# Peptides against a protein of PDB entry 3OIQ: the designs that were tried, part 133

Target 1, 212 residues: chain A of PDB entry 3OIQ
Amino acid sequence: KNRIFVSSSKDFEGYPSKAIVPVQFVALLTSIHLTETKCLLGFSNFERRGDQSQEDQYLIKLKFKDRGSERLARITISLLCQYFDIELPDLDSDSGASPTVILRDIHLERLCFSSCKALYVSKHGNYTLFLEDIKPLDLVSVISTISTKSTNSSKHSSSELISECDLNNSLVDIFNNLIEMNRDEKNRFKFVKLIHYDIELKKFVQDQQKVL

## One batch from the design tools (peptide; made by RFdiffusion4, then SolubleMPNN)

Design b1_p24_8_s1 (from b1_p24_8, 12 letters changed)
Fold by OpenDDE base, seed 2:
Structure b1_p24_8_s1 (fold): chain B 212 residues (1-212), chain A 24 residues (1-24)
Amino acid sequence: as target 1 above (212 residues)
Amino acid sequence: DEKLKKQEENEKKTEELYEEYLKK
């Protein structure tokens, strides 16, 4: 079955009440919820959705049923946090309890762009997104990709390649939404409050603000 | 509490279908 690129989590409102659909999207990591019984990742593209929280528009579940899946989930979280330089609370290794990690509002400190493959699973009109794959994206690479507008249709082979256009459009939309949030005095998001706010990101945001 | 319980019940129903899918 072809993997569907999803530009909005609203697309799922039109999906069948009983289906299994492979999907892919690009979004910012907003939350991590790791407990003894579950592992969830929250993502958002910060689409305006009335008065609802713009966080966790994509709630992704990791399989967490047995010791093998739990270990894989913990390794996945550790690798993501290492990649994005997310400080996990000091997991006091001496308490034989499985470390609980609850992080929220990650986007207020770090822009954690991620390309996610997930399985949309619906039953009786409710759905869950199960993680199949996650690729963290480097912010410098994201900025360069948006800036170069390079129609380099490199004819690389027939794998389930998301259109480079769909990826680029989603990245642009996310930045546009962040720029709008940054302009809103009521919004907590500000680019200048990002830990990694540098001259390159500043210049990019200033250049994008002139186009909007 | 009722919203959380309903969410957990919905997650169980989708998780059963997901585990059935992974076995095929």
Scores: peptide ipSAE 0.454, ipTM 0.873, DockQ to the pose 0.567
Fold by OpenDDE base, seed 5:
Order: sequence, then C-alpha cells, then structure tokens
Structure b1_p24_8_s1 (fold): chain B 212 residues (1-212), chain A 24 residues (1-24)
Amino acid sequence: as target 1 above (212 residues)
Amino acid sequence: DEKLKKQEENEKKTEELYEEYLKK
C-alpha cells in the first residue's frame, strides 16, 4: 500500500470515516506530552487556519500500552531530545515514578524539523495518528535543500519514497509560514529568539523574505 | 487542553482497530 504524503493536516477532513492509511508528513515539533499513561508528539507546519492556534496541527500518538511499548516511547523521546538539544528532566530519578515530560511551544526556542511516518486510523469519523517512524532533520541540511533546489535524484529505487518535490515544497511552506509569523507583531514566534539563531539562518531568512 | 481531550476521545475509538492492524 503506497504511503500518502500529507501537506496539510486539513487533508484528514477528506479521509474515509473508517480507514487505516499509511501517511507521511514533514513538520516542526511543537510539543511533547509523556505521562504515566500516554505519549503524544505535537507537530505543526503553521498553516494559517484563521484565528485558531497553529500549534499541534498533527497530534501523533506513540503506542504506550505495555512495558515494551512504554520503553520504546521513552527511548524515542530521549533520542529525539538528544538530537535537538532539548533538555529533559532527569528520566533516571531513583523514584520509581515514571518521569512526566510536558513541553510546549518548542518551536519558539528551537526549529525541530521532523519527517514523520504515521498510520491514520479512523473509526466513525474520528481519527488517531499512530507513529511508525520519525526522522529528525538537521536545520543546516533543511536550509541547504531549500536554497539549492537540489533535485537530489537519489537514484535509489523510487517505490515508497516521498517525492523529493513534496518534501521540499513542505519545507518551503513551513519557512514561509514562519516568516509571516515573524512579521506579525502579535505572534510570539521570532527568529531572533531561537537559541540556535546564527548568521546562516539570519542570511537565509533575509534572502527568503526578499522573495515573499 | 481541548485538543488533548479530543485526542484521548478519538484514541479510545480507534485503538481497537489499530491493535487489530498490528496483529496482521
């Protein structure tokens, strides 16, 4: 079954009321919600939806039902946070209490680009996205990819790969949305408030702003 | 959080179908 690339979380409004559909998207990590009973990741492409919150447009569940799945979820969160240099509260607290992690508005401090594979599971018009795979994307690599318009025709067998065009278009759209948010005085997002705001990102944003 | 509550409600309805999928 072919994996569907999703450019907008609104696409799910047109999906079947009872289905299992493998999907893939690229978005910024906006939230992490790990409790004793659940693990959720929030993502957004910051598509304008009127006055609605642009946060957590994609709510992705990690399986969290048994000790094996809980361990996998915790490892996934740990590795993701290590990659993005996100400080987690000490997960190793000798207190046998499962560590609770609630992070919100991650995009205000760090641009955590992520390529996500998920299962869209729908029943009676309600859906849940279950995480299958997550690949963090390096910001320098994202900037380079957008700047070069590099059709890296990776001659690797095309059968299940996202169109590189769809990936690149989504990355461009995200940056354009962030530029618009940065221009809006009412929006909390500002590039200059990012912990990793450097000369390269500054130059890239300035160059993109001239095209918009 | 209304979004989180909505997610939990959706999850309860879809979890059975997901667990059936994982067994195939």
Scores: peptide ipSAE 0.457, ipTM 0.883, DockQ to the pose 0.880
Fold by OpenDDE base, seed 1:
Structure b1_p24_8_s1 (fold): chain B 212 residues (1-212), chain A 24 residues (1-24)
Amino acid sequence: as target 1 above (212 residues)
Amino acid sequence: DEKLKKQEENEKKTEELYEEYLKK
């Protein structure tokens, strides 16, 4: 089955009540929930949904049933956090208890752009997204991609039937949504509060604000 | 918390179908 690019988590409302559909989306990492029994990642495009919370629009489960899957989940979380410079409690704590990690509102401190591959699995009208693959995206690369309007298909993604245009459009939409959130005095998100807020990001945001 | 609880309920309903998929 071809992988479907998803631009909105609302698209799943139109999906079959019993299906398995490979999907892909791009979003910001908003939460990590790692316990002894489960691992969930929250992502958001910050699409406006009225008064509903804009975080965790995509809740993705990592398989967490056996020692092998648990290990893979923990390694995945560690690698993501290392990439995004997210401080984790020591996951190797000698206490024999698997460390619990509950991080929320990650986007308030760091923009963690991620390209996610998942399985949409539906039964009786309820669905779960199961993680298949995750690629963290570098913020500088994201900014560059948006700024250049680059049809520069990195030839390396040519095996994915997903248009580079869909990726770029989603990245633009995310930034536009963040700009709107930044303008809203009631919204906790502010670019200037990001730990990695630098001159490049500042300039990009200022330039993008002129187009909106 | 409500979103998380809803997700856990969905997972319980869908997990069987997912595990069947992984075996194919």
Scores: peptide ipSAE 0.457, ipTM 0.884, DockQ to the pose 0.882
Fold by OpenDDE base, seed 3:
Structure b1_p24_8_s1 (fold): chain B 212 residues (1-212), chain A 24 residues (1-24)
Amino acid sequence: as target 1 above (212 residues)
Amino acid sequence: DEKLKKQEENEKKTEELYEEYLKK
């Protein structure tokens, strides 16, 4: 079955009321919710949605039903946090209780670009997105991808071209949305407050701001 | 919190269908 690339979480409003659809999207990690009973990841592309919070536009559930799935969820969270330099509270507390991790507003300190594969599962008009795969994206690689695709339409296969165009367009849209948020004095997001704000990111943002 | 509650309600309704999918 072909995996559908999703550019907006509004697309799910038009999805079948009873279906299982493999989907893929790119977004920023905004929240982590790990408890004894569940694991959720929040993602956003910061698309404007009226007065609603732009966080957690994609709520992704990790399977958390048995010891094996719980372990996989915890490992997934650990690896993501290690990749993005997100400090987790020491999970190694000798008390055999799995520590609760609740992180919100991750995007205010770190741009955690992630390519997610999920299953859209719907029943009776309700849906859940279940994580199948996650690939963290390096910010330098994201910046380079946006900067280079403005020039090289190299003729790769039509199916790969569509997925790469969709990915690139979504990355551009995310940055444009972040630039708008950065310009808004009422918005808490500011590029200069990112822990990893460097000369490269500064230059890229300045160059993108001239086009907008 | 409201988004999380809505997600939890959706999860309860879809979990069975997901678990059936994983067994195939």
Scores: peptide ipSAE 0.456, ipTM 0.883, DockQ to the pose 0.886

Design b1_p24_8_s2 (from b1_p24_8, 11 letters changed)
Fold by OpenDDE base, seed 5:
Structure b1_p24_8_s2 (fold): chain B 212 residues (1-212), chain A 24 residues (1-24)
Amino acid sequence: as target 1 above (212 residues)
Amino acid sequence: DEKLKEQEKNEEKTEELYEEYLKK
């Protein structure tokens, strides 16, 4: 079954009321919610939805039902946070209490680009996105990819890969949305408030702003 | 908080179908 690339979380409004559909998207990590009973990741492409919160447009569930799945979820969160240099509260607290992690508005401090594979699972018009795979994307690599318009025709067999065009278009759209948010005085998002705001990102944003 | 509550309601309805999928 072919994996569907999703450019907007609104696409799910047109999806079947009872289905299992493998999907893939690219978005910014916006939240992490790890409790004793659940693990959720929030993502957004910051598509304008009127006055609605642009946060957590994609809510992705990690399986968290047994000790094996809980361990996998915790490892996934740990590795993701290590990659993005996100400080986690000490997960190794000798207190046998499962560590609770609640992070919100991650995008205000760090641009955590992520390529996500998920299962869209719907029943009676309600749906849940279950995480299958996550690939963190390096910001320098994202900037380079957008700047070069590199059709890396990786001649690797095209059968299940996202169109590189769809990936690149989504990355461009995210940056355009962030530029618009940065221009809005009411929006909390500002590029200059990012912990990793450097000369390269500054130049890239300035160059993109001239095209918009 | 409202989005999390909506997600929890969706999970209760979809989890069975997901667990059935994982067994195939």
Scores: peptide ipSAE 0.436, ipTM 0.871, DockQ to the pose 0.884
Fold by OpenDDE base, seed 3:
Structure b1_p24_8_s2 (fold): chain B 212 residues (1-212), chain A 24 residues (1-24)
Amino acid sequence: as target 1 above (212 residues)
Amino acid sequence: DEKLKEQEKNEEKTEELYEEYLKK
Protein backbone atom coordinates (compact mmCIF):
# COMPACT_ATOMS: atom_id res chain seq x y z
CA LYS B 1 0.00 0.00 0.00
CA ASN B 2 1.36 3.44 -0.87
CA ARG B 3 2.08 5.68 2.09
CA ILE B 4 0.42 9.09 1.82
CA PHE B 5 2.46 12.20 2.56
CA VAL B 6 0.46 14.60 4.73
CA SER B 7 1.28 18.32 4.59
CA SER B 8 -1.45 19.40 7.04
CA SER B 9 -3.30 17.69 9.88
CA LYS B 10 -6.46 19.27 8.40
CA ASP B 11 -6.20 16.64 5.66
CA PHE B 12 -7.58 14.12 8.17
CA GLU B 13 -10.94 15.95 8.23
CA GLY B 14 -11.51 14.62 4.69
CA TYR B 15 -10.35 11.06 5.47
CA PRO B 16 -12.76 8.08 5.58
CA SER B 17 -14.75 7.51 8.80
CA LYS B 18 -13.66 3.84 8.77
CA ALA B 19 -10.17 3.26 7.39
CA ILE B 20 -6.59 2.28 8.03
CA VAL B 21 -4.29 4.54 6.01
CA PRO B 22 -0.49 4.56 6.20
CA VAL B 23 0.64 8.19 6.35
CA GLN B 24 3.88 10.14 6.65
CA PHE B 25 4.56 13.71 7.69
CA VAL B 26 7.39 15.95 8.84
CA ALA B 27 6.88 18.20 11.84
CA LEU B 28 8.48 19.58 14.99
CA LEU B 29 8.21 17.64 18.22
CA THR B 30 6.18 19.80 20.62
CA SER B 31 5.24 17.46 23.48
CA ILE B 32 5.95 14.13 25.15
CA HIS B 33 3.36 12.48 27.37
CA LEU B 34 4.53 9.25 29.00
CA THR B 35 2.55 7.80 31.90
CA GLU B 36 2.04 4.33 33.33
CA THR B 37 -0.83 3.70 30.91
CA LYS B 38 -0.09 5.68 27.73
CA CYS B 39 2.52 7.28 25.54
CA LEU B 40 1.72 10.23 23.26
CA LEU B 41 3.93 12.43 21.11
CA GLY B 42 2.78 15.84 19.99
CA PHE B 43 3.98 17.34 16.72
CA SER B 44 3.24 20.56 14.87
CA ASN B 45 3.99 22.35 11.62
CA PHE B 46 2.61 25.53 13.24
CA GLU B 47 0.00 26.02 10.53
CA ARG B 48 -2.35 28.84 11.54
CA ARG B 49 -5.63 27.43 12.87
CA GLY B 50 -7.51 30.46 14.13
CA ASP B 51 -7.08 31.20 17.85
CA GLN B 52 -6.30 27.58 18.80
CA SER B 53 -2.91 26.52 20.10
CA GLN B 54 -0.59 25.64 17.25
CA GLU B 55 0.97 22.89 19.39
CA ASP B 56 0.19 19.18 19.09
CA GLN B 57 -1.47 19.41 15.65
CA TYR B 58 -0.45 15.77 15.25
CA LEU B 59 -1.10 13.67 18.35
CA ILE B 60 0.65 10.36 17.81
CA LYS B 61 -0.03 7.37 20.03
CA LEU B 62 2.57 4.74 20.72
CA LYS B 63 1.19 1.27 21.38
CA PHE B 64 1.14 0.83 25.14
CA LYS B 65 -0.85 -2.35 25.90
CA ASP B 66 1.67 -4.92 27.10
CA ARG B 67 5.17 -5.04 28.57
CA GLY B 68 6.73 -5.38 25.13
CA SER B 69 4.97 -2.35 23.65
CA GLU B 70 5.57 -0.31 26.82
CA ARG B 71 9.26 -1.12 26.66
CA LEU B 72 9.40 -0.14 22.99
CA ALA B 73 7.64 3.15 23.75
CA ARG B 74 10.07 3.97 26.58
CA ILE B 75 13.07 3.10 24.41
CA THR B 76 11.67 5.27 21.60
CA ILE B 77 11.26 8.23 23.96
CA SER B 78 14.74 7.70 25.40
CA LEU B 79 16.37 7.57 21.97
CA LEU B 80 14.52 10.67 20.74
CA CYS B 81 15.47 12.61 23.86
CA GLN B 82 19.09 11.49 23.55
CA TYR B 83 19.17 12.56 19.89
CA PHE B 84 17.66 15.99 20.55
CA ASP B 85 19.54 16.50 23.82
CA ILE B 86 16.28 16.65 25.80
CA GLU B 87 16.85 16.12 29.50
CA LEU B 88 14.57 13.46 30.92
CA PRO B 89 14.16 13.09 34.67
CA ASP B 90 16.29 10.15 35.79
CA LEU B 91 14.22 7.13 34.79
CA ASP B 92 16.59 4.97 36.89
CA SER B 93 14.82 5.53 40.19
CA ASP B 94 15.12 2.11 41.92
CA SER B 95 11.40 2.27 42.63
CA GLY B 96 9.99 -0.02 39.88
CA ALA B 97 7.33 2.59 39.03
CA SER B 98 7.85 3.94 35.51
CA PRO B 99 8.30 7.69 35.99
CA THR B 100 5.76 10.00 34.42
CA VAL B 101 7.25 12.30 31.77
CA ILE B 102 5.23 15.29 30.65
CA LEU B 103 7.11 17.74 28.45
CA ARG B 104 5.35 20.58 26.64
CA ASP B 105 6.43 23.42 24.38
CA ILE B 106 9.63 21.60 23.36
CA HIS B 107 9.88 23.83 20.27
CA LEU B 108 10.50 26.90 22.48
CA GLU B 109 13.93 25.54 23.43
CA ARG B 110 14.77 23.06 20.65
CA LEU B 111 13.78 22.59 17.02
CA CYS B 112 13.20 18.82 16.94
CA PHE B 113 12.43 18.07 13.29
CA SER B 114 11.04 14.57 12.87
CA SER B 115 9.89 12.48 9.93
CA CYS B 116 7.04 10.31 11.20
CA LYS B 117 5.37 7.26 9.71
CA ALA B 118 1.99 6.53 11.24
CA LEU B 119 -1.23 4.63 10.73
CA TYR B 120 -4.36 6.71 10.46
CA VAL B 121 -6.98 4.46 12.06
CA SER B 122 -10.60 5.62 12.01
CA LYS B 123 -13.83 4.15 13.34
CA HIS B 124 -17.21 5.89 13.55
CA GLY B 125 -15.72 9.25 12.50
CA ASN B 126 -13.05 9.21 15.22
CA TYR B 127 -9.40 8.66 14.37
CA THR B 128 -6.11 7.87 16.06
CA LEU B 129 -2.63 8.16 14.62
CA PHE B 130 -0.46 5.24 15.71
CA LEU B 131 3.30 5.58 15.38
CA GLU B 132 4.95 3.10 13.02
CA ASP B 133 8.35 4.76 12.67
CA ILE B 134 10.13 7.98 13.59
CA LYS B 135 13.29 9.47 12.15
CA PRO B 136 14.78 12.48 13.91
CA LEU B 137 16.23 14.99 11.46
CA ASP B 138 19.41 16.93 12.06
CA LEU B 139 18.84 20.69 11.91
CA VAL B 140 21.99 21.28 9.84
CA SER B 141 20.70 18.71 7.34
CA VAL B 142 17.28 20.41 7.29
CA ILE B 143 18.87 23.83 6.66
CA SER B 144 21.10 22.41 3.93
CA THR B 145 18.14 20.65 2.27
CA ILE B 146 16.09 23.85 2.16
CA SER B 147 19.04 25.94 0.97
CA THR B 148 20.01 23.52 -1.85
CA LYS B 149 16.43 22.98 -3.14
CA SER B 150 17.40 24.49 -6.53
CA THR B 151 20.04 22.10 -7.95
CA ASN B 152 20.50 18.40 -7.25
CA SER B 153 17.50 16.26 -7.97
CA SER B 154 19.69 13.22 -7.46
CA LYS B 155 17.18 10.54 -8.45
CA HIS B 156 17.84 8.17 -5.63
CA SER B 157 15.07 5.77 -6.60
CA SER B 158 13.95 4.88 -3.11
CA SER B 159 10.72 2.98 -3.87
CA GLU B 160 8.82 5.14 -1.38
CA LEU B 161 7.11 7.60 -3.80
CA ILE B 162 7.20 10.41 -1.26
CA SER B 163 8.53 13.15 -3.46
CA GLU B 164 11.54 14.98 -2.11
CA CYS B 165 9.46 18.01 -3.09
CA ASP B 166 6.75 17.26 -0.51
CA LEU B 167 9.29 16.90 2.30
CA ASN B 168 11.15 20.05 1.25
CA ASN B 169 7.94 22.05 0.90
CA SER B 170 6.81 21.00 4.38
CA LEU B 171 10.20 21.95 5.86
CA VAL B 172 10.01 25.37 4.18
CA ASP B 173 6.46 25.86 5.43
CA ILE B 174 7.51 25.02 8.99
CA PHE B 175 10.35 27.56 8.86
CA ASN B 176 8.07 30.20 7.36
CA ASN B 177 5.57 29.61 10.16
CA LEU B 178 8.35 29.88 12.76
CA ILE B 179 9.54 33.15 11.16
CA GLU B 180 5.99 34.53 11.45
CA MET B 181 5.83 33.42 15.09
CA ASN B 182 9.22 35.01 15.75
CA ARG B 183 7.98 38.32 14.24
CA ASP B 184 4.86 38.27 16.43
CA GLU B 185 5.64 40.03 19.72
CA LYS B 186 2.79 38.11 21.42
CA ASN B 187 4.23 34.73 20.43
CA ARG B 188 6.49 33.01 22.96
CA PHE B 189 8.61 31.45 20.21
CA LYS B 190 11.85 33.29 19.47
CA PHE B 191 14.80 31.86 17.55
CA VAL B 192 17.28 33.61 19.86
CA LYS B 193 15.86 31.67 22.84
CA LEU B 194 16.68 28.28 21.31
CA ILE B 195 19.44 26.51 23.25
CA HIS B 196 21.10 25.49 19.98
CA TYR B 197 20.85 28.93 18.34
CA ASP B 198 24.10 29.30 16.42
CA ILE B 199 25.62 31.41 13.64
CA GLU B 200 24.41 28.97 10.96
CA LEU B 201 20.78 29.03 12.10
CA LYS B 202 20.98 32.82 12.55
CA LYS B 203 22.25 33.29 9.00
CA PHE B 204 19.66 30.90 7.57
CA VAL B 205 16.79 32.69 9.35
CA GLN B 206 18.08 36.08 8.19
CA ASP B 207 18.29 34.85 4.60
CA GLN B 208 14.78 33.32 4.73
CA GLN B 209 13.36 36.53 6.23
CA LYS B 210 14.56 38.45 3.15
CA VAL B 211 12.55 36.17 0.85
CA LEU B 212 9.35 36.53 2.88
CA ASP A 1 -5.97 19.09 28.38
CA GLU A 2 -9.13 19.19 26.21
CA LYS A 3 -7.22 17.99 23.13
CA LEU A 4 -5.70 15.13 25.14
CA LYS A 5 -9.17 14.14 26.40
CA GLU A 6 -10.49 14.15 22.84
CA GLN A 7 -7.54 12.01 21.78
CA GLU A 8 -8.26 9.50 24.59
CA LYS A 9 -11.87 9.14 23.40
CA ASN A 10 -10.65 8.57 19.85
CA GLU A 11 -8.13 5.98 21.03
CA GLU A 12 -10.79 3.92 22.85
CA LYS A 13 -12.90 3.72 19.67
CA THR A 14 -10.00 2.91 17.32
CA GLU A 15 -7.82 0.62 19.47
CA GLU A 16 -9.81 -2.50 18.58
CA LEU A 17 -9.44 -1.88 14.85
CA TYR A 18 -5.72 -1.22 15.27
CA GLU A 19 -5.19 -4.43 17.27
CA GLU A 20 -7.04 -6.39 14.58
CA TYR A 21 -4.75 -4.85 11.96
CA LEU A 22 -1.61 -5.84 13.88
CA LYS A 23 -2.74 -9.50 14.01
CA LYS A 24 -2.88 -9.82 10.20
Scores: peptide ipSAE 0.435, ipTM 0.870, DockQ to the pose 0.883
Fold by OpenDDE base, seed 2:
Structure b1_p24_8_s2 (fold): chain B 212 residues (1-212), chain A 24 residues (1-24)
Amino acid sequence: as target 1 above (212 residues)
Amino acid sequence: DEKLKEQEKNEEKTEELYEEYLKK
């Protein structure tokens, strides 16, 4: 079955009440919830959705049923946190309890762009998104991709690759939403409060603000 | 907390169908 690119988590409102659909999206990591019994990742495109929290628009479950899946989930979280330079609370290694990690509002400190493959699974009108694959995206690479508008249609082979257009459009939409949030005095998000706010990101945001 | 509780209820309903998918 072809993987569907999802531009909005609202697309799932139109999905069948009983289905299994492979999907892919690009979003910012907003939360991590790792306990003894579950592992969830929250993502958002920060689309305006009335008065609802713009966080966790995509709630993605990692399989967490046996020691093998638990280990894989913990390794996945560790690798993501290492890639994005997310400080995990000091997991006091001396307590034989499985470390609990609850991080929220990650986007207020770091822009963690991620390309996610997930399985949409619905039953009786409820759905869960199960993680199949995650690719963290480097912010410099994201900025360069948006800035160059390079229609480099590299004719690489017939694999289930997202159209380069869908990826680029989603990245632009996320930045536009962040610019709107940054302009809103009531919104907690500010680019200048990001730990990695540098001259390159500043220049990029200033240039994008002139186009909006 | 409410979003997490809603997610848990969705997981209970969908988990069986997901585990059946993984076995095929």
Scores: peptide ipSAE 0.434, ipTM 0.869, DockQ to the pose 0.857
Fold by OpenDDE base, seed 1:
Structure b1_p24_8_s2 (fold): chain B 212 residues (1-212), chain A 24 residues (1-24)
Amino acid sequence: as target 1 above (212 residues)
Amino acid sequence: DEKLKEQEKNEEKTEELYEEYLKK
């Protein structure tokens, strides 16, 4: 089955009540929920949904059923956090208890752009997204991609039927949504509060704000 | 918390179908 690019988590409302559909989306990491029994990642494009919370629009499960899957989930979380410079409590705590990690509102401190591959699995009208693959995206690369309008198809993604245009459009939409959130005095998100807020990001945001 | 509980309930219903998929 071809993988479907998803631009909105609302697209799943139109999906079959019993299906398995490979999907892909790009979003910001908003939460990590790692316990002894489960691992969940929250993502958002910050699409406006009225008064509903904009975080965790995509809630993705990592398989966490056996020792092998648990290990893979923990390694995945560690690698993501290392990439995004997210401080984790020592996952190797000698206490024999699997460390619990509950991080929320990650986007308030760090923009963690991620390209996610998942399985949409539906039964009786309810669905779960199971993680298949995750690629963290470098913020500088994201900014560059948006700024250049680059049809620079990295030829390396040629095996994915997903248009580079869909990726770029989603990245633009995310930034536009963040700009709107930054303008809203009631919204907790502010670019200037990001730990990695630098001159480059500042300039990009200022330039993008002129187009909106 | 409510979204997480809803997700857990969805996972219970879908996990069987997912595990069947992984075996194919």
Scores: peptide ipSAE 0.436, ipTM 0.870, DockQ to the pose 0.881

Design b1_p24_8_s3 (from b1_p24_8, 12 letters changed)
Fold by OpenDDE base, seed 5:
Structure b1_p24_8_s3 (fold): chain B 212 residues (1-212), chain A 24 residues (1-24)
Amino acid sequence: as target 1 above (212 residues)
Amino acid sequence: DEKLKLQEENEKKTEELYEEYLKK
């Protein structure tokens, strides 16, 4: 079955009320919610939705039903946080209590670009997105990709790859949305408040702002 | 969080269909 690239979480409003659809999107990690009973990841592309909160536009569930799936979820969170330099409380605490992790507004401190594969599962008009795969994206690589308009026709003819155009367009849209948020005095997001705000990101933002 | 509550309600309705899918 062909995986559908999703550019907006609004696309799901048009999806069948009873379906199983493999989807893929790129977005910023906005939240992590790990408890004793569930694991959720929040993502956003910061698409303007009127006065609604732009955080957690994609709520992605990790399977969390048995010791095996719980372990996989914890490992996934640990690896993701290690990649983005997100400090987690020690998940290995010898205290038999499953550590609770609740992180919100991650995008205010770090731009955590992620390519996500998920399963859209709907029943009676309700849906859940279940995580199938996550690939963290390096910010320098994201900036370089947008700047070069790299028609890297990677001749890897695997018919299931996202159109490089769809990925690039979504990355551009995310940055444009962040630039608009940065210009809004009411918005909490500011590029200069990012922990990893450097000369390269500053230059890139300044160059993109001239085109908008 | 209303979003989190809505997600939990959706999960309960979709979980059976997801678990059926994983068995195929």
Scores: peptide ipSAE 0.455, ipTM 0.881, DockQ to the pose 0.881
Fold by OpenDDE base, seed 2:
Structure b1_p24_8_s3 (fold): chain B 212 residues (1-212), chain A 24 residues (1-24)
Amino acid sequence: as target 1 above (212 residues)
Amino acid sequence: DEKLKLQEENEKKTEELYEEYLKK
């Protein structure tokens, strides 16, 4: 089955009540929930959804049923946190309890762009997204990709049906949503509060704000 | 509590279907 690019988590409302559909999306990491029994990643593109929380629009489950899957989940979380410079609470507590990690509102401190491949699994009208793959995206690379509008139709092999256009459009939409949030005095999100707020990001945001 | 339980029950149902998919 072809993988479907998802631009909105609302697309899932139109999906079959009993299906297995491979999907891909791009979003910001908003939450990490690692307990003894569960591993969840929250993502958002910050689409306006009335008065509902803009966080965790994509709730992605990692398989967490056996020691092998638990280990893989913990390694995945560790690698993501290392890539994004997310401080995990010191896992070095010598207490033989598996460390619980609950992080929320990650986007208020860091823009953690991620390309996710997931399996949409529905039964009886409810669905779960299971993580298949995650690629963290470098913010400088995201900014450069949006800025260059590079129609580099480099004919890399036809097998990944997900258009570079879909990725780029989603990245633009996320930034536009963040700009709107930054302009809203009631919204907690502010670019200037990001730990990695630099001259490059500042310039990019200022240039994008002129187009909106 | 009821909303959380319902979510957990729904998650179990999808997880069973996911595990069946992974075995094929």
Scores: peptide ipSAE 0.458, ipTM 0.873, DockQ to the pose 0.564
Fold by OpenDDE base, seed 3:
Order: structure tokens, then C-alpha cells, then sequence
Structure b1_p24_8_s3 (fold): chain B 212 residues (1-212), chain A 24 residues (1-24)
């Protein structure tokens, strides 16, 4: 079955009321919710949706029903946090209780670009997005990809033809939305408050601001 | 909080269909 690239979480409003659809999107990690009974990841492209919070536009569930799936979820969270230098509270508390992790507004401190594969699963007009795969994206690589408009189709990835154009357009849209948020004095997001704000990101943002 | 609650309700309704999919 062909995987559908999703540019907006509004696309799901037009999806069938009873279906299983493999989807893929790129977004920023905004929240982590890990408890004893569930694991959720929030993502956003910061598309304007009226006065509602732009966080968690994509709320993704990890399977969390048995010891195997719980372990996989915890490992996934650990590896994701290690990749993005997100400090987790010491999970190694000898107390045998699975630590609760609730992180919000991750995008205010770190731009955690992620390519997500998920299953859209709907029944009776309700839907859940279940995580199938997550690939963290390096910010330098994201900046390079946008800047070069690289038509270098790396011929070698024989897997699911996501249009390189769809990925690039979504990355550009995310940065444009972040630039708008940065310009808004009422918005808490500011590029200069990012922990990893460097000369490269500064230059890129300045160059993008001239085109907008 | 409300969005998380709505998601939990959706999960309960869709979980059976997802578990059936994983067995195929």
C-alpha cells in the first residue's frame, strides 16, 4: 500500500470514518507524554488554526499494551531524547516504578525535526495515529536541504517515493511559520532562546526573513 | 489537557481495529 505524505493535520478531517491508512509527515516534536499506561508524542508544523494552541497538531500514540511494546516505547523515547539532547529525569530510579515523563513546549528550547511514519486508524469517525517509525532529522541537514533546493535525487533509496518536493515544502512551511511566530511579540517562541542557536541558524533565519 | 482526553477516547475506539491489523 502506498504511504500518503501529509502536509497538514487538517487532511485527516477528510479521511474515511473507517479506515487504516499508512501516512508520513515531517514536523517538530512539541511534547512527550510517558506514563505507566500510555506513551504519546506531540508534533506540530505550527500551521495557523485560529486562536488554538499550535502544539500537538499531530498526536501520535506508541503501542503500550504489553511488556514488549512498553519496552519499545521507552527505548524509542530514550533514543529520541538522546539524539536531541533532551534531558530526561533519571529513569534509573531503583524503585521499579516506570518513571512518568511529561514534557511540553519542546520547540521553545529545541527544534526537533522528525520524519514520522504512522498508521491512521479510524472507527466511527474517531481516529488514532499509531507510530510505525520515527527518524530524527539533523537541523544542519534540514537547513542545507532548504537552502540548496537540492534536486539531487539520491537514486538509492528504493523505498516509498515520498516526493522530495513534499518534504522540502513542509520543511519550508515549518520555518516560515516559526519566523511568523518569532515576529509576533505575543508568541513565546523566539529563535534566540533556542539552546542550540548558533551562527548558522542565525544566518539561515536572516536569509529566509528577506524572502518572506 | 482536553486534546489528550479526546485522544484517549479515540484510542479506545480504534485500538481493536489496530490490534486486528497487527495480527495480519
Amino acid sequence: as target 1 above (212 residues)
Amino acid sequence: DEKLKLQEENEKKTEELYEEYLKK
Scores: peptide ipSAE 0.458, ipTM 0.882, DockQ to the pose 0.881
Fold by OpenDDE base, seed 1:
Structure b1_p24_8_s3 (fold): chain B 212 residues (1-212), chain A 24 residues (1-24)
Amino acid sequence: as target 1 above (212 residues)
Amino acid sequence: DEKLKLQEENEKKTEELYEEYLKK
């Protein structure tokens, strides 16, 4: 089955009540929920949904059924947090208690762009997204990708079944949504509060703000 | 919290289909 690129988590409202559909999206990591019994990742594109919370638009489950899957989930969380410079408690702590990690609103401090592959699994009109793969995206690379799209459609056929256009459009949409959030005085998100807010990001945001 | 609870309920309903998929 071909993997479907998803630009909005609302697309799932139109999906079959009983299906298994490979999907892919790009979004910002917003939450991590790791307990003794479950592992969830929250992602968002910050698409405007009226008065609904813009965080955790995509709730992605990591398989957490047996010792092997639990270990894989913990390793995945550790690697993601290491990549994004998110401080975690030691997940390998010999204390016999599996460490609990509950992080929320990650996007308020760090822009953690991620390309996610997941299985949409539905039964009786309810669905769960199960993580298949995750690729963290470097912010500098994201900025570069958005900035260069205006001039060079160099069809580097990356073997990913997703059009480079869909990825880039979603990245642009995310930044546009963040700019809108930054302009809203009621929104907690502010670019200047990001730990990694530098001259490059500042310039990029300023340039994008001129187009919006 | 409500969204997380809803997700947990969905997981219980969908886990069977997911485990069947992983066996194929």
Scores: peptide ipSAE 0.458, ipTM 0.881, DockQ to the pose 0.877

